# Peptides against a protein of PDB entry 5HB3: the designs that were tried, part 7

Target 1, 150 residues: chain A of PDB entry 5HB3
Amino acid sequence: RQMQDRCMSEYNQRIRNAPEGSIDPFRMACYKIIGRCDLSNRSLDGLQTDVNDWIWLQFNLARETDRSLELAGESYGLAELQASIREIGLKHFPKTAAEDTNGSFGMFFYLQILAGMFEQAIAYLYPFSYVDAVHFAIALTYYGLLRPVD

## One batch from the design tools (peptide; made by RFdiffusion4, then SolubleMPNN)

Design b1_p9_1_s1 (from b1_p9_1, 4 letters changed)
Fold by OpenDDE base, seed 3:
Structure b1_p9_1_s1 (fold): chain B 150 residues (1-150), chain A 9 residues (1-9)
Amino acid sequence: as target 1 above (150 residues)
Amino acid sequence: SPFFEKIMS
């Protein structure tokens, strides 16, 4: 708790008061990840990142521990991550095969699989790639991960 | 997110 409070204090101080261009983005990232500072902003500003970095950060910030131990507004679990992925899907990815012009559907399928959203992932993939959706469905069902009759 | 806004622009 003491460490977290110190991280939060330093994080907020630097974000608000540090001269422009003087902030070490890696140090700020450490405060974000270790100190769990400002979980409402789940991005790493000032760093060159890709989708893998983004999803890695989301999973590291997501905790399924006792939420009562978290500060108000600083709770973020798998359910919240899944909700974020759903929102990203609605905003940035094709909803139908007719909307897909660059094959980006695969990335959204990938994100859903990583987050354990198996039923939604298969349902989403089906109109884009029938054969692949069937293969994934068979595999997920075999291992008891897909609940087609829930 | 800023990342997705960047890649979709």
Scores: peptide ipSAE 0.010, ipTM 0.528, DockQ to the pose 0.461
Fold by OpenDDE base, seed 1:
Structure b1_p9_1_s1 (fold): chain B 150 residues (1-150), chain A 9 residues (1-9)
Amino acid sequence: as target 1 above (150 residues)
Amino acid sequence: SPFFEKIMS
């Protein structure tokens, strides 16, 4: 608790009072990850990141806790992460095979799988790649991760 | 990453 409070204090102090361009993005990232500072902003400014870095950060910050226990008054759990993935899917990924221009459907499928959205992932993949969807469905069912519909 | 930039935009 003391560490978290200290991280929060340092994070807030630096973000508000540090001279422009003097903030160490790695240090700020540490405050974000370790101190869980400013959970409303789940990104790492000033760092070169990709989708894997983004999703890793989301999982790192995700907690299944009561919102009332969060110091910032905001919580982020798996449900919120899944909601975020749904949202970015609606905005940035093809909804049908006809809309696919660059093969990005695979990335959205990947994100859904990582977030445990197995049924949605399979349903999404099916019109793009039937064979792959079936293979993943079989595997997920075998491991009890996919709930088959009668 | 172009994809990441898209998500964050």
Scores: peptide ipSAE 0.010, ipTM 0.571, DockQ to the pose 0.181
Fold by OpenDDE base, seed 5:
Structure b1_p9_1_s1 (fold): chain B 150 residues (1-150), chain A 9 residues (1-9)
Amino acid sequence: as target 1 above (150 residues)
Amino acid sequence: SPFFEKIMS
């Protein structure tokens, strides 16, 4: 708690008072990750990041804690992350094989798997790669992660 | 997410 309070204090101080261009983006990232500062903004400004960095950050920020213990507007759990992935999928990824021009379907499949959206991931992959979808379905079923429809 | 849009661009 003391560390969190210190991070919050330093984060707020720098956001308010730091001269333009003087803020180290890596330091600010540390405050966000460790101190959970400004969770309404789940991006790292000033850093060049890829999809792996983004998803890693989302999982680090996501918490399944009692909402009553978090400050208003800072509630972010697995459900919210899954909702975000769904929205991203609708906006940025192909819905059918005919729409796939850059082969990005695999990335969206990957994101859904990471977020535990197994049924949706398999359903999405199926029209793009039948064989791969079947293999993943078998594996997920074996580990009890896929809920087959009766 | 504006951040994701930047990544995918």
Scores: peptide ipSAE 0.009, ipTM 0.553, DockQ to the pose 0.297
Fold by OpenDDE base, seed 2:
Structure b1_p9_1_s1 (fold): chain B 150 residues (1-150), chain A 9 residues (1-9)
Amino acid sequence: as target 1 above (150 residues)
Amino acid sequence: SPFFEKIMS
């Protein structure tokens, strides 16, 4: 708790008072990850990151805790992450095979799987790759992860 | 990455 409070204090101080362009992005990233500072902004500003870094951060920050019990004063759980992934999918990934120009459907499928959105992932993959969708459906069913959905 | 740029925009 003391460490988190210190992180929050330093994070907020630097955000408010640091000269423009002087903030060490790695230090701020540490505050974000360790101190769980400013959970409303779940990104690492000033760092060159990729989708793997982003998704890692999301899972790192995700907690199944009520906001009232969150030490950081903010809450971010799996449901919120799933909502974020759905939103990203709607905005940035192909809806149909005809719309897919670079094979990016696989990445969205991957994100959905990571987030436990198994039914949605299979439904999404099916029109792009029937065979793969069936294979994953079988595997997910075998492990009891795929549930009947209308 | 192009993906990251998209999601951050």
Scores: peptide ipSAE 0.009, ipTM 0.560, DockQ to the pose 0.174

Design b1_p9_1_s2 (from b1_p9_1, 4 letters changed)
Fold by OpenDDE base, seed 2:
Structure b1_p9_1_s2 (fold): chain B 150 residues (1-150), chain A 9 residues (1-9)
Amino acid sequence: as target 1 above (150 residues)
Amino acid sequence: MPFFEKIMS
């Protein structure tokens, strides 16, 4: 807790008081990750990041804590992450195989799997790749992660 | 890269 508070203090101080262009983005990233600073902005500003960096950050920031103990705006858990992935899916990924021009469906499927959205992931993958969807469904069922409908 | 930037925004 002390470390988190220190990170938050340093993070906020630098954002407010640092001269323009003097902010080290890597240092800020460290504060954000370690201190879980600024959960309203879950990005690494000033750094070139890809989707893997983004999703990694989301998981690092997500915590299953008692929401009653968190200040308003500081709650970010798996549910919020899943909601974000759903939103991203709706906005940026193909809904049908006909819309997929670059194979991006696989990335969305991957994000859903990482987030534990197994039923949605299989349902999404099914129209794009039937065989793969079945294979993943079998595997997920085997591990008790997918509940088959009786 | 532009696609991922949209996701991260």
Scores: peptide ipSAE 0.015, ipTM 0.587, DockQ to the pose 0.168
Fold by OpenDDE base, seed 3:
Structure b1_p9_1_s2 (fold): chain B 150 residues (1-150), chain A 9 residues (1-9)
Amino acid sequence: as target 1 above (150 residues)
Amino acid sequence: MPFFEKIMS
Protein backbone atom coordinates (compact mmCIF):
# COMPACT_ATOMS: atom_id res chain seq x y z
CA ARG B 1 0.00 0.00 0.00
CA GLN B 2 2.86 2.38 0.75
CA MET B 3 4.32 1.84 -2.71
CA GLN B 4 0.93 2.30 -4.31
CA ASP B 5 0.41 5.57 -2.45
CA ARG B 6 3.81 6.84 -3.55
CA CYS B 7 3.12 5.91 -7.15
CA MET B 8 -0.24 7.64 -7.01
CA SER B 9 1.28 10.77 -5.50
CA GLU B 10 4.06 10.94 -8.08
CA TYR B 11 1.68 10.19 -10.91
CA ASN B 12 -0.76 12.93 -9.93
CA GLN B 13 2.00 15.44 -9.24
CA ARG B 14 3.57 14.93 -12.65
CA ILE B 15 0.29 15.02 -14.54
CA ARG B 16 -0.65 18.33 -12.94
CA ASN B 17 2.66 20.13 -12.53
CA ALA B 18 5.08 18.87 -15.15
CA PRO B 19 6.07 21.37 -17.86
CA GLU B 20 4.71 20.70 -21.30
CA GLY B 21 6.76 18.11 -23.13
CA SER B 22 8.74 17.09 -20.05
CA ILE B 23 6.67 14.05 -19.12
CA ASP B 24 8.36 10.71 -19.73
CA PRO B 25 5.51 8.49 -20.95
CA PHE B 26 7.35 5.30 -20.00
CA ARG B 27 7.77 6.49 -16.42
CA MET B 28 4.10 7.39 -16.29
CA ALA B 29 3.25 3.95 -17.63
CA CYS B 30 5.28 2.38 -14.83
CA TYR B 31 3.40 4.38 -12.20
CA LYS B 32 0.08 3.45 -13.79
CA ILE B 33 0.87 -0.27 -13.89
CA ILE B 34 2.61 -0.66 -10.52
CA GLY B 35 0.46 1.80 -8.62
CA ARG B 36 -2.77 1.08 -10.50
CA CYS B 37 -3.11 4.82 -10.97
CA ASP B 38 -6.12 6.41 -12.65
CA LEU B 39 -8.23 3.30 -13.19
CA SER B 40 -10.82 5.51 -14.87
CA ASN B 41 -8.38 5.98 -17.77
CA ARG B 42 -6.95 2.56 -18.54
CA SER B 43 -4.65 3.63 -21.38
CA LEU B 44 -0.95 4.41 -21.73
CA ASP B 45 -0.98 8.08 -22.64
CA GLY B 46 1.83 9.33 -24.85
CA LEU B 47 2.74 5.83 -26.03
CA GLN B 48 1.94 4.20 -29.34
CA THR B 49 -0.07 1.14 -28.36
CA ASP B 50 -1.98 -1.59 -30.17
CA VAL B 51 -4.82 -3.90 -29.12
CA ASN B 52 -2.38 -6.34 -27.52
CA ASP B 53 -0.87 -3.58 -25.40
CA TRP B 54 -4.36 -2.47 -24.39
CA ILE B 55 -5.60 -5.91 -23.36
CA TRP B 56 -2.33 -6.64 -21.57
CA LEU B 57 -2.75 -3.43 -19.60
CA GLN B 58 -6.35 -4.32 -18.71
CA PHE B 59 -5.32 -7.66 -17.24
CA ASN B 60 -2.43 -6.10 -15.33
CA LEU B 61 -4.73 -3.49 -13.81
CA ALA B 62 -7.45 -6.02 -12.96
CA ARG B 63 -7.33 -7.44 -9.41
CA GLU B 64 -9.47 -10.01 -7.66
CA THR B 65 -9.22 -8.56 -4.17
CA ASP B 66 -11.54 -8.29 -1.23
CA ARG B 67 -13.92 -5.50 -2.11
CA SER B 68 -13.88 -4.37 1.50
CA LEU B 69 -10.23 -3.39 1.12
CA GLU B 70 -10.66 -1.28 -1.98
CA LEU B 71 -11.60 2.36 -1.94
CA ALA B 72 -14.83 3.36 -3.60
CA GLY B 73 -14.34 3.69 -7.34
CA GLU B 74 -11.12 1.70 -7.41
CA SER B 75 -12.67 -1.72 -7.99
CA TYR B 76 -11.48 -3.23 -11.25
CA GLY B 77 -11.49 -7.00 -11.61
CA LEU B 78 -12.37 -9.60 -14.21
CA ALA B 79 -16.05 -8.64 -14.17
CA GLU B 80 -15.26 -5.00 -14.99
CA LEU B 81 -12.83 -6.09 -17.69
CA GLN B 82 -15.49 -8.31 -19.24
CA ALA B 83 -17.93 -5.41 -19.10
CA SER B 84 -15.39 -3.20 -20.89
CA ILE B 85 -14.95 -5.80 -23.63
CA ARG B 86 -18.72 -6.06 -24.06
CA GLU B 87 -18.96 -2.29 -24.37
CA ILE B 88 -16.13 -2.13 -26.90
CA GLY B 89 -17.82 -4.92 -28.83
CA LEU B 90 -21.10 -3.09 -28.98
CA LYS B 91 -19.48 0.15 -30.16
CA HIS B 92 -16.72 -0.88 -32.51
CA PHE B 93 -17.29 -4.37 -33.91
CA PRO B 94 -19.77 -5.80 -36.42
CA LYS B 95 -22.95 -7.36 -35.07
CA THR B 96 -23.61 -9.50 -38.15
CA ALA B 97 -21.59 -11.06 -40.94
CA ALA B 98 -23.20 -8.62 -43.37
CA GLU B 99 -21.70 -5.68 -41.44
CA ASP B 100 -18.16 -7.07 -41.45
CA THR B 101 -16.19 -5.51 -44.30
CA ASN B 102 -12.65 -5.96 -43.01
CA GLY B 103 -12.68 -9.17 -40.96
CA SER B 104 -12.60 -7.30 -37.65
CA PHE B 105 -14.92 -9.88 -36.05
CA GLY B 106 -11.87 -12.02 -35.34
CA MET B 107 -10.38 -9.42 -33.02
CA PHE B 108 -13.54 -9.22 -30.92
CA PHE B 109 -13.68 -13.01 -30.73
CA TYR B 110 -10.06 -12.95 -29.57
CA LEU B 111 -10.78 -10.40 -26.82
CA GLN B 112 -13.72 -12.46 -25.55
CA ILE B 113 -11.62 -15.63 -25.41
CA LEU B 114 -8.88 -13.86 -23.44
CA ALA B 115 -11.47 -12.60 -20.95
CA GLY B 116 -12.95 -16.08 -20.44
CA MET B 117 -16.23 -15.13 -22.12
CA PHE B 118 -16.34 -18.48 -23.91
CA GLU B 119 -20.07 -18.89 -24.46
CA GLN B 120 -20.36 -15.34 -25.79
CA ALA B 121 -17.28 -15.79 -27.97
CA ILE B 122 -18.63 -18.95 -29.63
CA ALA B 123 -22.08 -17.44 -30.04
CA TYR B 124 -20.53 -14.37 -31.66
CA LEU B 125 -18.17 -16.29 -33.95
CA TYR B 126 -20.79 -18.76 -35.19
CA PRO B 127 -22.49 -16.52 -37.79
CA PHE B 128 -19.13 -15.18 -39.05
CA SER B 129 -17.19 -18.43 -39.31
CA TYR B 130 -19.20 -21.59 -38.72
CA VAL B 131 -16.30 -24.02 -39.08
CA ASP B 132 -14.01 -22.14 -36.70
CA ALA B 133 -16.80 -21.72 -34.15
CA VAL B 134 -17.46 -25.46 -34.14
CA HIS B 135 -13.78 -26.29 -33.72
CA PHE B 136 -13.36 -23.88 -30.81
CA ALA B 137 -16.60 -25.12 -29.24
CA ILE B 138 -15.40 -28.72 -29.36
CA ALA B 139 -12.07 -27.83 -27.79
CA LEU B 140 -13.59 -25.61 -25.09
CA THR B 141 -16.17 -28.28 -24.24
CA TYR B 142 -13.48 -30.95 -24.05
CA TYR B 143 -11.60 -28.92 -21.43
CA GLY B 144 -14.77 -28.03 -19.51
CA LEU B 145 -14.59 -24.34 -20.37
CA LEU B 146 -17.79 -24.32 -22.41
CA ARG B 147 -21.02 -25.54 -20.82
CA PRO B 148 -23.34 -26.97 -23.48
CA VAL B 149 -27.02 -27.27 -22.72
CA ASP B 150 -28.42 -30.85 -22.58
CA MET A 1 -7.76 5.18 -28.11
CA PRO A 2 -5.12 4.70 -30.82
CA PHE A 3 -5.72 0.98 -31.30
CA PHE A 4 -9.34 1.51 -32.29
CA GLU A 5 -8.22 3.34 -35.40
CA LYS A 6 -6.19 0.30 -36.36
CA ILE A 7 -9.04 -2.12 -35.67
CA MET A 8 -11.49 -0.08 -37.73
CA SER A 9 -9.12 0.52 -40.69
Scores: peptide ipSAE 0.013, ipTM 0.558, DockQ to the pose 0.627
Fold by OpenDDE base, seed 5:
Structure b1_p9_1_s2 (fold): chain B 150 residues (1-150), chain A 9 residues (1-9)
Amino acid sequence: as target 1 above (150 residues)
Amino acid sequence: MPFFEKIMS
């Protein structure tokens, strides 16, 4: 708690008072990650990041904590992350193989798997790659992660 | 723009 408070204090102070062009984006990233600062903006400003960096950051910021201990409006857990992935899926990824012009379906499948959205992931993959969907379904069922209908 | 930036927007 003490470290989080210090990170938040430093983060806010620098955003408000730092001279133009003097902000070290890596330092700000450290404060954001360690202190969970500014959960309204879940990106690393000033850094060149890819999808792996983004999803890694989302998981680091997501916590299952008693909401009574979090600041108002700053609740971010697995449920909110899953909701974000669903929204991204609806807006930016193909719904059918005919819509996939760049092979991006695999990335959305990957994001769903990471977020534990196994049923949705298999359902999504099925029309794009039947064989792969079946193999993943078998594996997920074997490990008790997929709930097949009887 | 890069595909990732499109996802983030």
Scores: peptide ipSAE 0.014, ipTM 0.574, DockQ to the pose 0.189
Fold by OpenDDE base, seed 1:
Structure b1_p9_1_s2 (fold): chain B 150 residues (1-150), chain A 9 residues (1-9)
Amino acid sequence: as target 1 above (150 residues)
Amino acid sequence: MPFFEKIMS
């Protein structure tokens, strides 16, 4: 807790008081990750990041904490991450195989799997790649991660 | 614009 508070203090101080162009983005990234600073902006500003960096950051920021102890707007757990992935899916990924020109469906499937959205992931993959969807479904069922409908 | 920049924006 002491370290988190210190990171938050340093993060806020730098954001407010640092001269223009003097902010080290890597240092800010460290504060954000370690201190879980600025959960309203879950990106690494000033750094070139890809989808893997983004999702990695989301998982590092996500914590299952007692919501009663968090300030309004500072709660970010697995549920909020899953909601974000769902929203991203609706906005930026193909909904049908006919809409997929770049094979981007695989990335959305991957994000859903990482977030534990197994049923949604299989359902989404099915129209794009039947064979793969079946294989993943079998594997997920074998490990008890997919709940088969009785 | 790269696809992932759109997602992260």
Scores: peptide ipSAE 0.015, ipTM 0.578, DockQ to the pose 0.174

Design b1_p9_1_s3 (from b1_p9_1, 3 letters changed)
Fold by OpenDDE base, seed 1:
Structure b1_p9_1_s3 (fold): chain B 150 residues (1-150), chain A 9 residues (1-9)
Amino acid sequence: as target 1 above (150 residues)
Amino acid sequence: SPFFEEIMS
């Protein structure tokens, strides 16, 4: 708790008072990850990141806690992450095979799988690649992660 | 991807 408070204090101090361009992005990242600072902003500014870094951060920051227990007044759990993935899917990924211009459907499928949205992922993949969807469905079912529907 | 550029910027 003391460490978290210190991280929060340092994070807020630096973000507000540090000279422009002087903020160490790695240090700020540490504050965010360890101190859970500014959870409303789940990105790492000033760092070169990819989708794997982004999703890793989301999982790292995700907590299944009551919002009332969060110091920042906001909570972010798996449900919120899944909601975010749904949202980005609606905005940035093809909804049908006909809309696919760059093959990005695979990335959205990947994100859904990582977020445990297995049924949605399979349903999404199916019109793009039947064979792959079936293979993943079989595997997910075998491990009890996919609920078979009649 | 334009999306990832957006969320990571």
Scores: peptide ipSAE 0.023, ipTM 0.615, DockQ to the pose 0.152
Fold by OpenDDE base, seed 2:
Structure b1_p9_1_s3 (fold): chain B 150 residues (1-150), chain A 9 residues (1-9)
Amino acid sequence: as target 1 above (150 residues)
Amino acid sequence: SPFFEEIMS
């Protein structure tokens, strides 16, 4: 708790008072990750990141806790992450095989699987790769992760 | 990709 409070204090101080472009992005990233500062902004500013870094951060920050119980004063759970992934999918990934030009459907499928969106992931993958969708459906069913959905 | 641009913003 003391460490988190210190992180929050330093994070806020630097955000407000640091000269433009002078903030160490790695230090700020530490505050974000360790101190859970500013959970409304779930990105690492000033750092070159990829999808793996992004998704790692999302899971790191995700907590199944009410806002009232969150030490940082903000809450971000799996449901919010799933909503974010759905939104990303709508904006940045192909909806049909005809729309797919670079094979990026696999990445969106991957993100959905990581986020536990199994039914949606299978439904999404099916028109792109029937065989793969069936294989994953079998595996997910075997582990009791796939549920009947309309 | 537009996705990467978004996550890096």
Scores: peptide ipSAE 0.022, ipTM 0.605, DockQ to the pose 0.150
Fold by OpenDDE base, seed 3:
Structure b1_p9_1_s3 (fold): chain B 150 residues (1-150), chain A 9 residues (1-9)
Amino acid sequence: as target 1 above (150 residues)
Amino acid sequence: SPFFEEIMS
């Protein structure tokens, strides 16, 4: 708790008061990840990142620990991550095969699988790639991960 | 995420 409070204090002080260009983005990233500072902003400013870095950060910030130990407004779990992925899907990915012009459906399928959204992932993939959807469905069912009747 | 929206735009 003491460490978290110190991280949050330093994070807030630097983000608000530091001269432009003087902030070490890696240090700020450490405050974000270790101190769980400002979880409403789940991004790493000032760093060259890609989608893999983004998803890695989301999973590291998402915790299923005792939420009562988290500061108010600083809770972020798998459910919240899944909700974020759903929102991203609605905004940035094709909803139907007819809307797909660049094959980006695969990335959204991938994100859903990573987040354990197996039923939704298969349902989404099916109209884009029938054969692949069937293969994934068989595998997920075999290992008890797909719940088609739910 | 603002970052993700930026890279996906």
Scores: peptide ipSAE 0.023, ipTM 0.559, DockQ to the pose 0.330
Fold by OpenDDE base, seed 5:
Structure b1_p9_1_s3 (fold): chain B 150 residues (1-150), chain A 9 residues (1-9)
Amino acid sequence: as target 1 above (150 residues)
Amino acid sequence: SPFFEEIMS
């Protein structure tokens, strides 16, 4: 708690008072990750990140703790992350093989798997790659992660 | 994809 309070204090101080261009983006990232500062902004400004960095950050920020322990308006858990991935899928990824022009379906499948959206991931992959969907379905079933629809 | 451009920016 003391560390969190210190991080929040320093984060707020730098955001308010730091001269333009003087803020180390890595330091600010540390404050966000460790201190959970400004969770409404789930991006790292000034840093070049890829999809792996983005999803890693989302998982680090997503916590299923008691909402009473979080600052008002900064509740972010697995359910919210899953909702975000679903929305991203609807907006930015192909829904059918005919719409796939850049082969990005695999990335959306990957994101859904990471977020534990196994049934949706398999259902999504099926029209793009039948064989791969079946293989993943078998594996997920073996580990008890896929809930077969009765 | 606009998504990738957004997250990689």
Scores: peptide ipSAE 0.019, ipTM 0.612, DockQ to the pose 0.179

Design b1_p9_1_s4 (from b1_p9_1, 3 letters changed)
Fold by OpenDDE base, seed 2:
Structure b1_p9_1_s4 (fold): chain B 150 residues (1-150), chain A 9 residues (1-9)
Amino acid sequence: as target 1 above (150 residues)
Amino acid sequence: SKFFEEIMS
């Protein structure tokens, strides 16, 4: 807790008071990750990142906590992550095979799986690749992750 | 890409 408080303090101080262009993005990233600073902004500014980096960060920042115990802007759990993925999917990923030009459906499927959105993931994949959807459905069912009735 | 712009914002 002391470390978290220090990270938060340093993070906020640098964000507000650091001269323009003097902020080390890696240091700020460390504060954000370790201190869970400014959870309303779940990105790493000044760093070149990909979707894997992004999703990794989301999971690292996500915590299952009672919202009533957290300050405004500091509540972020799995439900919020799932909501974010859903929104991203609606905006940036194909909804049908006819809309898929780059095979990006696989990435959205992957994100849903990572976020535990198994039923939605299978439902999404099914029209794109029947065989793959069945294979994943079998596997997820075997491990008790896919519910037969949603 | 638009996707990356969204997730990085």
Scores: peptide ipSAE 0.015, ipTM 0.524, DockQ to the pose 0.139
Fold by OpenDDE base, seed 3:
Structure b1_p9_1_s4 (fold): chain B 150 residues (1-150), chain A 9 residues (1-9)
Amino acid sequence: as target 1 above (150 residues)
Amino acid sequence: SKFFEEIMS
């Protein structure tokens, strides 16, 4: 807790008061990751990042802890991550095969799988790639990860 | 997030 508070203090101080161009983005990233600073802004500013970096950050920031011990704004678990993925899906990915112009459906499928949204992932993939959806469904069912009766 | 929107553009 003491370390977290210190990280938060330094993070906020630098963001607000540091001269333009003087902020070390890697140091700020460390504060965000270790101190869980400003969880409402789950990004790494000033760094060249891709989708893999983004999803990695989301999982690292997500915690399944006793929420009663967390302060306001510190609550971010798997459920919140899943909600974020759903929101991203609605905004940035094709909803039907007819809307798919660049094959980006695969990335959304990937994100859903990573987040444990197996039923939704298979349901989403099915109209885009029947064969792949069936194969994943078989595998997930075999290992007890897919709950089609739900 | 703004970050994600940027990388997806």
Scores: peptide ipSAE 0.010, ipTM 0.478, DockQ to the pose 0.299
Fold by OpenDDE base, seed 5:
Structure b1_p9_1_s4 (fold): chain B 150 residues (1-150), chain A 9 residues (1-9)
Amino acid sequence: as target 1 above (150 residues)
Amino acid sequence: SKFFEEIMS
């Protein structure tokens, strides 16, 4: 708690008072990750990142712990992350093979798997790659992660 | 996608 408070204090101080161009984006990233500062902005400003960096950050910021430790109005857990992935899927990824122009279906499948959305992931993959969907379904079932419903 | 381009920018 003490460390978090210090990180938050320094983060806020720097965003308010730092001279233009003097902010170290890596330092600010550390404050965000360790101190959980400004959870409304779940990105690393000033850093060149990719989708792997983004998803890594989302999981690091997601908490299922006591929300009393979070700032007022800033709650972010697995459920919120899953909801975000669903929304991203609806907006930015193909729903059918006919809509897929760049082969991006695999990335959305990957994101769903990482977020534990196994049933949705398999259902999504099935029309794009039947064989792969079956193999993943078998594996997920073997480990007790897939819960098929009628 | 536009989303990931925004993330990577």
Scores: peptide ipSAE 0.017, ipTM 0.520, DockQ to the pose 0.213
Fold by OpenDDE base, seed 1:
Structure b1_p9_1_s4 (fold): chain B 150 residues (1-150), chain A 9 residues (1-9)
Amino acid sequence: as target 1 above (150 residues)
Amino acid sequence: SKFFEEIMS
C-alpha cells in the first residue's frame, strides 16, 4: 500500500507540476498500472497502443472492490469494463451483417469474449458467422462458461 | 479507425 500511495503521489505531482513535454510516458504508465492512478482516465497518454493494449490495461485496472470505500467517485471493475465494451459496440461496430463493410465484427466478438460476456458474444456472432458461433458455443459450454439455454 | 481514435484519446 505504501508503494501504491507513492505511485499516486508521484503521478499527481507530475501531472500537475511537470514542465510541458517533459513527462516520460512510460513512467506515467507504470504509475497508472501499479498505483491505479486516475481511474477516470483509463488510457496511456503519449504511447502508441492498439486494442490489445487497451483491453490489457482495462483488465489490469479493473478491481472488484467495495465501491463505498472508494473516494472521489473512482471505481472500476469488471461490470464497468463490460459496460464500456457494450457502449463501444453500439458506437463503432456493426449491428448486423448487412452493416459490416470491413469485417470488424470479429474484433467486437473478441472484446466480448475477453470481458466474459459469453452469451452476448455468441448472440452477436451468430448472424455474422453461424458456424463459428456454434463452435464457440460448444466450447464455452464444455468449459462451463456458457449457460445452457433452458 | 474511429474506434481506436476514441479509446486512445
Scores: peptide ipSAE 0.015, ipTM 0.521, DockQ to the pose 0.147

Design b1_p9_2_s1 (from b1_p9_2, 4 letters changed)
Fold by OpenDDE base, seed 3:
Structure b1_p9_2_s1 (fold): chain B 150 residues (1-150), chain A 9 residues (1-9)
Amino acid sequence: as target 1 above (150 residues)
Amino acid sequence: SPLIEEAAK
């Protein structure tokens, strides 16, 4: 608790008072990941990151919250991450095969699988690649991860 | 990356 408070203080001081361009982005990343500072901003500013870095960060920041704490204003768990992935999908990925020009559907499928959104992932993949969707569906069902919808 | 921009919101 003392360490967290210190991290928060240092983080806020640097954001507010540091000259432009003088902030070490790696140090700020440490405050974010270890100190859990400013969790409303779930990005690493000033660092070159890719989708893998982004999703890794999201999982590290997400915490298993008891259902009883869902009413707490600042909870970020798996459900919130899944919601974020859905929103990203709606904005940045093709919704239909006709909209797909660069094969980016695979990345969105991948993100959904990582987040445990198995039913949605299969449903999404099906119009892009029937064969692949069926194979993944069989595998997920075998391991008890896919709920067959009637 | 559009993903990072969306996460920052």
Scores: peptide ipSAE 0.035, ipTM 0.716, DockQ to the pose 0.124
Fold by OpenDDE base, seed 1:
Structure b1_p9_2_s1 (fold): chain B 150 residues (1-150), chain A 9 residues (1-9)
Amino acid sequence: as target 1 above (150 residues)
Amino acid sequence: SPLIEEAAK
């Protein structure tokens, strides 16, 4: 608790008092990840990041929160992450093979799998690649992650 | 990245 409080204090002080562009973005990232500062902003400003970096950050920030104990604080868990991935998919990823100009369907499939959205991931992949969807469905079922529907 | 932009909202 003391460490977290210190991180929050330093983070707030730097954001308020540091000249624009003078803050080490890696230091700010440490405050966010370790100190859990400003979790409403789940991005790393001033850093070049890719999709892997982004999803890694999301999982690190997501916590299993006991909803009964957190009265008014920022809560971010797996459910919220899954909701974010759904929204991103609706806005930025192809719905059909005809819309896929860059082969990005695989990335959205990957994100859904990482987030445990197995049924949705298979359903999404199926129109792009029937063979791949069937293979993944078999594997997921074998490991008890996908429930077959009658 | 569109993903990063959406996460920032």
Scores: peptide ipSAE 0.036, ipTM 0.719, DockQ to the pose 0.131
Fold by OpenDDE base, seed 2:
Structure b1_p9_2_s1 (fold): chain B 150 residues (1-150), chain A 9 residues (1-9)
Amino acid sequence: as target 1 above (150 residues)
Amino acid sequence: SPLIEEAAK
């Protein structure tokens, strides 16, 4: 708790008082990841990141804890992450094979699987690759991860 | 990445 408070204090001080462009983005990233500072901003400014970096960050920031136990006063769990992935999917990934020019459907499928959105992932994959969707559905069912939709 | 930019909002 003492460490977290210190991190938050330093983070806030730097954001408010540091001259523009003088903030070390790696240091700020440490405050974000370790100190859980400013979780409303779930990005690393000033760093070149890719989708893998983004999803890694989201999982590190997500906690399956009661909101009341969050020292930072901010709650971000798996449900919020899943919601974010859904929103990203709606905005940035193809809905149909006809819309897919870059083969990016696989990445969105991957993100959904990582986030435990198994039913949605299979449903999404099905129109792009029937065979793959069936195979994943079988596997997920075998492991008890896929539930039949009522 | 458009993905990261949107997630940052």
Scores: peptide ipSAE 0.037, ipTM 0.721, DockQ to the pose 0.141
Fold by OpenDDE base, seed 5:
Structure b1_p9_2_s1 (fold): chain B 150 residues (1-150), chain A 9 residues (1-9)
Amino acid sequence: as target 1 above (150 residues)
Amino acid sequence: SPLIEEAAK
């Protein structure tokens, strides 16, 4: 708790008072990840990041919401992460094979799998690659991760 | 990337 309070204090001080461009982005990242400062902003400013970095950050920031804290306004757990991935998919990834110019459907499939969105991932992959969708469906079913339609 | 920008929203 003392460490967290210190991190929050330092983060807030730096974000408000530091000259533009003087803040070490890696230090700010540490405050975000370790200190859980400003969790409403789930990005790392000043760092060149890719999709893998983003998803890694989301999982690190996501916490299982204790039901007791449901009254606390800002909760970010798996459900919120899944919602974010759905939104990203709708905006930035191809919906059909005809829209796919760079093979990016695979990345969205990957993100859905990482987030435990197995049924949605398979459904998404199916029109792009029938063979791959079937193989993944078999594997997921074998491990009890895919619920077959009764 | 556009993906990161959208996710930050």
Scores: peptide ipSAE 0.036, ipTM 0.723, DockQ to the pose 0.139

